# Peptides against a protein of PDB entry 8OXM, part 127

Target 1, 371 residues: chain A of PDB entry 8OXM
Amino acid sequence: FKAEFRLAGGVNLPKIIDCVGSDGKERRQLVKGRDDLRQDAVMQQVFQMCNTLLQRNTETRKRKLTICTYKVVPLSQRSGVLEWCTGTVPIGEFLVNNEDGAHKRYRPNDFSAFQCQKKMMEVQKKSFEEKYEVFMDVCQNFQPVFRYFCMEKFLDPAIWFEKRLAYTRSVATSSIVGYILGLGDRHVQNILINEQSAELVHIDLGVAFEQGKILPTPETVPFRLTRDIVDGMGITGVEGVFRRCCEKTMEVMRNSQETLLTIVEVLLYDPLFDWTMNPLKALYLQQRPEDETELHPTLNADDQECKRNLSDIDQSFNKVAERVLMRLQEKLKGVEEGTVLSVGGQVNLLIQQAIDPKNLSRLFPGWKAWV

## One batch from the design tools (peptide; made by RFdiffusion4, then SolubleMPNN)

Design b2_p16_2_s2 (from b2_p16_2, 7 letters changed)
Fold by OpenDDE base, seed 1:
Structure b2_p16_2_s2 (fold): chain B 371 residues (1-371), chain A 16 residues (1-16)
Amino acid sequence: as target 1 above (371 residues)
Amino acid sequence: LEEKAKKILEEILKKA
């Protein structure tokens, strides 16, 4: 280990450390000291299994549909080591960095990221109609710029085109698999983009199995398909390559129903895998800047052992796990809102839900649905 | 870049 560390951004200030392996190679590692990395490790294993299914199918293999994975070594419930995704940047850092973000560089007369966030925070407790109106005003004055990522990184037009296709395929694969696993919307700092491959790496998988729907501000989208995410696909947007890659991914997922259900069932009942949403985690994920001042850790460990009967906790857990499995089975059958859809119909519904400004306007403003 | 990529794509599509 080198004596020097860098801070990665984010509330938990994860430490980037340089380690020399037994092979004499330097490797960057991210050390998280407050997050449970077991969920990330488990979800990476599920992604590897999904990748195996995608590689077995000729149509998805030809399209090189894969989810980028990283190595996770959980050390405890609150600590672990991530293999740092070298040559990646958070999409949020590229887009909305206060100094040199792409929005500021390409759209200097648009609203600042701070102005957008402020406007959406002001309406957070307001009606859906008022949220929608302010979201539309924000969107009008904060135009997408993510197309410039590939243009900045890939100066050769043929390479640029191939990398834009790699990006589009990566978004499609991660969106559909993310929907099946119930990852929901993803904070812009928790989506990394590889500066060499243009593929996405999803990190911090602490919301899975639709647990985002039970947050104080529930998720309203099946996956992140915001305007900048779409802008990175180029002129065709969600049409053509993205849609076809979603359909082919969904075909493989639906045809692998038994395998996916068995895998997820084993994981949901693993006593070492805490996937359930707790109130502290929910508060942490949707913290307001104003709420940081009042969370003095009154660790008054008043051990009021509310002896909630162990039986009632286990029964509540089992009912949640069963509901997750039932909903996963519905998704894999193409059951949406009580209707059985074709793969094309299901993918179309999911795309429409994900891009609907009414759904986006209802998301937690801290997750920046306008980006 | 987009116009150049479009031209390259049109050339690739003419050769396929």
Scores: peptide ipSAE 0.000, ipTM 0.284, DockQ to the pose 0.012
Fold by OpenDDE base, seed 5:
Structure b2_p16_2_s2 (fold): chain B 371 residues (1-371), chain A 16 residues (1-16)
Amino acid sequence: as target 1 above (371 residues)
Amino acid sequence: LEEKAKKILEEILKKA
């Protein structure tokens, strides 16, 4: 191990440590000190299964539709070594870094990332109408720049075009699989981009099975499809390649219903896999920057008063697990809002929900829906 | 398909 470390972005301040392997190769490792890496490990295995399904289908295999996975080595319940995705950067670091973010470089006359955050925090407790108006003002004065990622990294036009396609395919595959699994907390620090492949790497997989909908500020979008995410696709945006890759991914997921349900059922009833949202985790994920100082979670909150009868907790858990399985089955049947949709109809609804400024304006300000 | 799902599931459960 080298004595030097870098901080990765995010509330847990994971340490990036350079390690020399037994093969003499330097490898960056991410050391998470507060997160249960078992959740990330389990979800990475589910992504590997989804990749196996996508590789079996001729149409998704031809399109190279895959979710980027990383190796997770849990060391303890609270510590582990992630294989740091060497040559990845958080999309938030590229876009909205305070010193040299792409928004500041390409749009110096727009609102700063700090001004946008402040405006949305000021309206956090206000009406949905007031949130929408301020979100539209922020969006008008904070124009997307993520197209410049591929332009900066890939100077050859043919390479640039292929990498933009790889990015678009990665967004489509991860969006649909993330929706099926109910993956939440898709803020700009939990999504990395590979500087060589232009593919996305999703990290911090602890909000799954739609548990983002029971946060104090509920998640209102099926996946991250914000203006910068769309800008990275180029001039066609969500149309053409992205939509077709979503449809082909959704087709494979729906045709794999029995396999997906069986796997998720075993995971939901695994006593070692804590997927449920607890109040402390909910508070932690949606803490205000002003509240960061006081709530060290001294885990000495007395386990005593929430001893509601073990039977009532177990019945509540089983009812939540059953609801998750029912909702997963609905998604895999194309049931949305009580209506059975075609693959194209379902994908269209999800895209419209994800890009709707009314849904985006209702998200927690820390999610940065204007980016 | 079921046998491969079971094997993937067993690999998930062995690594969890």
Scores: peptide ipSAE 0.007, ipTM 0.496, DockQ to the pose 0.021
Fold by OpenDDE base, seed 2:
Structure b2_p16_2_s2 (fold): chain B 371 residues (1-371), chain A 16 residues (1-16)
Amino acid sequence: as target 1 above (371 residues)
Amino acid sequence: LEEKAKKILEEILKKA
């Protein structure tokens, strides 16, 4: 470890530490000092397993369908070392950076990212109809630009085409596996893109097993498939490569039902794996940027006083775990809304749900569904 | 427990 550190910014002020490996190579590490990285570590192991299943299948192996993983070393309940994904940038940083974001560069006459956020925050407590109308106005005046990521980074046309395919495959694989695992909180800062591979890296995996649905503003989409995410795929959008890669990933997941259920069951009953949503975590995830300054001190105090009777907590926990397992089994059978769907039918429903402006307009404004 | 979960995951991965 070098003696010097840099601040990465943000509320938790994560420290970037440079480490020299035994190979003499410097590697950046992100040290988070206030986040439980155990969830990230467990979910990375699940992703590695999903990658093993995808590599065993001939159709998914030929398509190079994988989820990008990173190393997590939890140091405590509130601290850990992330292998910092060197050469990655948050999608949000590329798209909606205030000074040099792609939306400002390519669409200077559109609404600013701030104007879009303000408009959606103003209607946050309004009806679904009012949210939808304002979301459609925002979308009309904030057109997607993520196609320019690959065009800026990959000047050679053959490389550009290959990287756009790598991106599309990465979105498809992570979307389907993320849906199966019920991965939430897929805001534009929790999805990184590798500037060399064009593959996505999903970070902050603390909202899993559909716990995003019990947030004060419930999640209404199965994964992030917003207009910029789609624009990065190029002219075909969700049709062709993306859809086929989703179907092939879903085929492998459904054919691995017993394995996936057994693993998720072990994880749900692991007393060290706190996957349940708590009110403080829910409040933190859906805070307003204006409220970030005041609430930081109090999150440290009273983990001790909710000694509710251990028996009632255990019974409630077991019922939630059983419900998660039942819902996972339904997904792996293709049961959606009480109907058994084919792989193509299920993938189609998930795509339609993810791109539906009505679902997107209902999300928490901090999720930035217009991006 | 994390090592046990990891071992269980590795065993399941070897059987799959």
Scores: peptide ipSAE 0.009, ipTM 0.488, DockQ to the pose 0.020
Fold by OpenDDE base, seed 3:
Structure b2_p16_2_s2 (fold): chain B 371 residues (1-371), chain A 16 residues (1-16)
Amino acid sequence: as target 1 above (371 residues)
Amino acid sequence: LEEKAKKILEEILKKA
């Protein structure tokens, strides 16, 4: 370990430390305090397993379909070390940085990111119809610009085309695997893009197994496929490469049903793996900027003596775990809304659900569905 | 737990 550390930006001021490995290579590590990294560590292991399944299949291997993973070492319930995703930027930082964001640079006459957020917050408590109308107005006046990421980073046309293809494959693989695992909270700060590979890195994996659907504002999309995400694919959008990569990923997942169910079952019943949504976590994830009252949760350890009958908690937990396993089995059989779909039919339904402006307009404003 | 999960994974991967 080097004696010097840098602060990463953000509320928790994570420490970036440089470590020399046993291989003599310097690696940057992020020491995150106060967050339970156990869920991230477990989900990274599941992603590594999904990558192993994808590498075994000739069609997915030929397409280089992988989820980008990072090393997580949980040290305690409140501390861990993650491998810093060097050479990555949050897609939100590239797109909607207040000073030098791509929307401001390429679309200076559009609404600002702040104006869009304000308009959507004003209708947050309104009807779905009012939310939809305001979302459509926001979308009309905030046009996608994410195509410029690859154009800025890759000046050679052949490299540019290869990187745009790598991006599209990364979105497809992570979208389908994320859907199968029920990965939520896919806001623009939880998705990083690698500036060299154009591949996505998904971080903050604390909303899994469709627990995003039980948030105060439920998640209404299977994955992030917003207008900027689609714009990064170029002129073909969701058609051609993206759709085919989704279908090939879904085919491998469905053909690996027994393996996936067995692994998820072991994880759901691991007493060290807290995947369930709790009210405090739900409040934190959907906190309003105006409700940043100093709820320092002084989690005084002592007041958890609410002896909720262990039997009622265990029965409620087991019923939730069983429902998660049943829903995972349905997804892996292609059962959607009580109908058995082909791989192509299931992927088509998921794409339509993810791009539907009615679903996008219902999301929590902090998710930034217009980006 | 990691070793048990790894062993279970290795056993599943040997049967497939």
Scores: peptide ipSAE 0.008, ipTM 0.468, DockQ to the pose 0.017

Design b2_p16_2_s3 (from b2_p16_2, 12 letters changed)
Fold by OpenDDE base, seed 4:
Structure b2_p16_2_s3 (fold): chain B 371 residues (1-371), chain A 16 residues (1-16)
Amino acid sequence: as target 1 above (371 residues)
Amino acid sequence: MEEKNRLLLEEIEKKL
């Protein structure tokens, strides 16, 4: 390892380190502290398996449908090393971070990201109707700009068109696989875009198996398909390439039901893999920026061994795992809201749910559903 | 694998 490190941005201030391998090659790595990377490592393995299924199918292989993966090495329950995704940027950084964000550059007269967040935070405890009205006002005064990512990075029109297609395919693949695995909505900082390929890299996979539905503000979308995500696809939006790639991905997932169920079953019952949402994790994921100041790290995780009888804990865990497997089986059968749908019908329902302003307006404001 | 991870942890912890 080199002696020098850099800080990556974010609450946990991960350290960027450079390592020289035995092959003499320099490799950049991200060291996270205060974070459990075991779930990230497991989800990356599941993505590799999904990629193997997608590569076996001729239709998905021809479309190059893949989920971008990175290497994760968990070191402890609170630390690990990640592959640095070289040549990637968080979509949130491009869109809304700093004074140089694409919204500020291309839409200088729109609401600021701060004004949008403030307006949505003010209605966070209000009715769904009030949330919807304010969300529509925010959306009207904060127009999407993510189309400019490919336009800035790819000056040649033919390359630009190919990269916009690569982006659209990446969104489709990650959305459908993310839905099957129950990743839910994704924070804008936890979606990276590759500046060379225009493909997405999903990071921080700490919410899986629909555990986002049991958050204090439950998730209401199957995946992130916000206005900027759609704007990056260009004029066709969710129609044409995106829809077809979702359908082809869903076809492969549904046709691989037995394999996916077996893999997920092994993971859900792995005693080393805690995928369950706990109250502290739920609080952390939906904490207000103003409340960050008072969480002294003094809660030893040791003291809330609530003496639930070991038998009642194991029975409760098994019932949650069984419910997750049942819901996964339903998804892979095309069962939505008690109805069996075709691949096209299921994909259509998921797209409509993901883009519905009523669903988006109900999301936790910290996740910026207007972006 | 564990021993390599332990040595890597110790090398990282010395730099933290």
Scores: peptide ipSAE 0.000, ipTM 0.369, DockQ to the pose 0.029
Fold by OpenDDE base, seed 1:
Structure b2_p16_2_s3 (fold): chain B 371 residues (1-371), chain A 16 residues (1-16)
Amino acid sequence: as target 1 above (371 residues)
Amino acid sequence: MEEKNRLLLEEIEKKL
């Protein structure tokens, strides 16, 4: 390891370290502290399995449908090492950076990202109707610009087209796999885009198995398919390539039901894997940027031995695990709202739910559903 | 020229 480290920013101040391997190659790594990387490691294993299933199927293999993965090595319940996703940028940094973000560069007369956030935060505790009206006003005055990512990075028209196709395929694969695994909406900083491949890398997988539905502001979308995400696909948007790639991914997932259920079952019952949402994690994920200064966790957890009978905790955990498995089985059968759908019908419903401005307007404003 | 290229790309994308 090199003697020097850098800070990656953010609340947990992860350390960027460089190491030289026995092969003489330099490798950048991210060391997280105060964070449980076991969930990320588990989700990466499930993604690798999904990739194996997608590579076995001729139609998904021909389309190069894959979810990007990275190496995670949990070291403790509160620390681990991640592979640095070299040559990636958070989509939120590209889109809504205050200095040089694409919205500011291409749409200088639109609302600033701060103005959009402020407007949506003001209505956070208001009716769904008021949220929808303000969300529509924000959307009118904050127009998508993510098409410019591929235009900036890929100047050759043939390369540009290929990379925009790779992006669209990556969004489709990650959206369907993410839906099956219950990742829900994704914060714009937790989606990286590769500057060479245009493929997405989903990081910080701390919300899975529909645990986003039990947040203080529950998730209302099956995956992130916001206006900028769609704009990156080009003029066809969610139609054509995206829809077909979603359908082919969903077909492989549904046809692999037994394998996926068995794997997820083993993971949900692993006593070393805490995937459940706790109140502190829920608060942390939906904190206001202004509240970051006061929560020094001087939770002296006085060991109030709430001897909740170990039996009642275990019974509550098992019931949650069973419910997650039942919902996963429903998804893999195409059961939506008590109706069995075809692959095309299910994918269509999910796309409509994900792009619905009524659903988007109800999301936590901190996750920037207008981006 | 740009609009013709956009329409051609859209037609290619519909076939992929």
Scores: peptide ipSAE 0.000, ipTM 0.295, DockQ to the pose 0.013; fails the geometry check
Fold by OpenDDE base, seed 2:
Structure b2_p16_2_s3 (fold): chain B 371 residues (1-371), chain A 16 residues (1-16)
Amino acid sequence: as target 1 above (371 residues)
Amino acid sequence: MEEKNRLLLEEIEKKL
């Protein structure tokens, strides 16, 4: 390792370190402290297994359907090393950077990202009706611009078209795999885009197995399919390539039910893998910008010595694990709201849920559902 | 020209 490090931005100030391999190549790594990277490591293994299933199927292999993965090496319960996704940028940095974001560049007369955030924060504790009205006003005055990502990065029309297809396929694959695994916290900083491949890299996998539904503001969408995410697909939006790639991914997942259940069962009952949402983590994920000054919750695992009887913890854990497995089995059978759906019906329902302004308006304002 | 290119892209996207 080099002796020098850089700070990445953000509350936890992760350290960017460079290492020289035995091959003489420099490799950038991210050292995250005060965070449990075991969940990220486990979820990356599950994504690799999903990729193996997708590569075995002829239809998904022909479409090059894959979820992007990165290496995670947990060092402790509160530290680890991640592969730095070189040549990636957070979609939020591209879209809503305060100085040079694509919304400001291409839509200078629209509301600023700050104005949108403020309007949605003002209604955060209001009715769903008031949230919906303000969300619709925000959306009317904040039009999507993510189409310009591929236009800026890929000047050749044939390359541009290929990369936009790669993007659309990446969104489809990650959306369906993410839904099956109940992946949450898909805010604009937790989704990276590769500037060379146009593929998405999902980071910070600390909300999985639908644990986003038990947040103080519950998650109401199956995956991120916001207006900018759709705008990046081009003129057909969610129709054509995206829908077909979702259907083919869902078909492979449903046909792999036994394998996926067995894998998730092993993970849910691993005593070294805490996937459950705790109150401190829930507060941290939905912290208000105004509250940034007072709560440094050091997620000290040492404060969990609230002597709950080990027996009551284990029984409560097992009941949550059983519920997660049951819900996973339902998803893999196409059971939605007590009804058995076809692959096309299930994918259609998920798309409609993900794009519904009523669902989007109910999300935590930090999720930036208008982006 | 732009509209023709848009329609061609849309047709290709519907077939992929």
Scores: peptide ipSAE 0.000, ipTM 0.288, DockQ to the pose 0.013; fails the geometry check
Fold by OpenDDE base, seed 5:
Structure b2_p16_2_s3 (fold): chain B 371 residues (1-371), chain A 16 residues (1-16)
Amino acid sequence: as target 1 above (371 residues)
Amino acid sequence: MEEKNRLLLEEIEKKL
């Protein structure tokens, strides 16, 4: 390891370290402290399995449908090492950086990212109708610009087209795989884009198995398919390549039902893998930016002996695990709202749910649904 | 020129 480190931004101040391998190659690594990387490591293994299934199918292999993965090495319950995704940037950093973000550069007369966030925070505790009206006002005055990512990075028209196609395929594959696994917390800082491949890398996998639905502000979309995400696909948007890649990914997932259920069952009953949402994690994920100053959780866990019998805790956990497995089985059968859908019908429903401004307006303001 | 390229790209995307 080199003696020097850099800080990555964010609350946990992760350390960027450089190491020289026994092969003489320099590799960047991210050391996270105060974070449990076990869930990230497990979800990366599930993504690798999904990639194996996608590579076995001739149609998904020809389309190069993959979810991007990175190496995770948990060191403790509160620390680990991540592969540094070299040549990636958070989509939020590209789009809504306060100094040089693409919205400020290309749409200087639109609302600022700060104005949009403020307007949505002011209505956070209001009715769904008031949230919807303010969300529509924000969307009208904050137009998508993510098309400029590929235009800035890829000056050759043939390369530009290939990379826009790679982006669209990456969004489709990660959206469907993420939906099947119930991946939540897909805010603009938890999605990286590779500046060379235009593929997405999903990070911070701590909300899975639809646990985003039990947050203080429940998640109302199956995946991130916001206006900027769609703008990056080009003129066809969610039609053509994106829809077909979603359908082909969903076909492979549905045809692999037994394999997916068996692996998720092993993970849900692993006593070393805590995938359940706890109240503290729920509060942390939906903290106000203004509340960052005071909550050092000196949780003195004063042992209030809620002697809930160990039997009642285990029975409650098993019932949650069974419900997750049942819902996963329903998704893999195409059961949505008690109706069996075709692959095309299921993908269409998911796209409509993900782009619905009523669903988007109900999300936590920190998710930035207008981006 | 841009509009012709746009329509051509849209046709290619519909076939892919």
Scores: peptide ipSAE 0.000, ipTM 0.270, DockQ to the pose 0.013

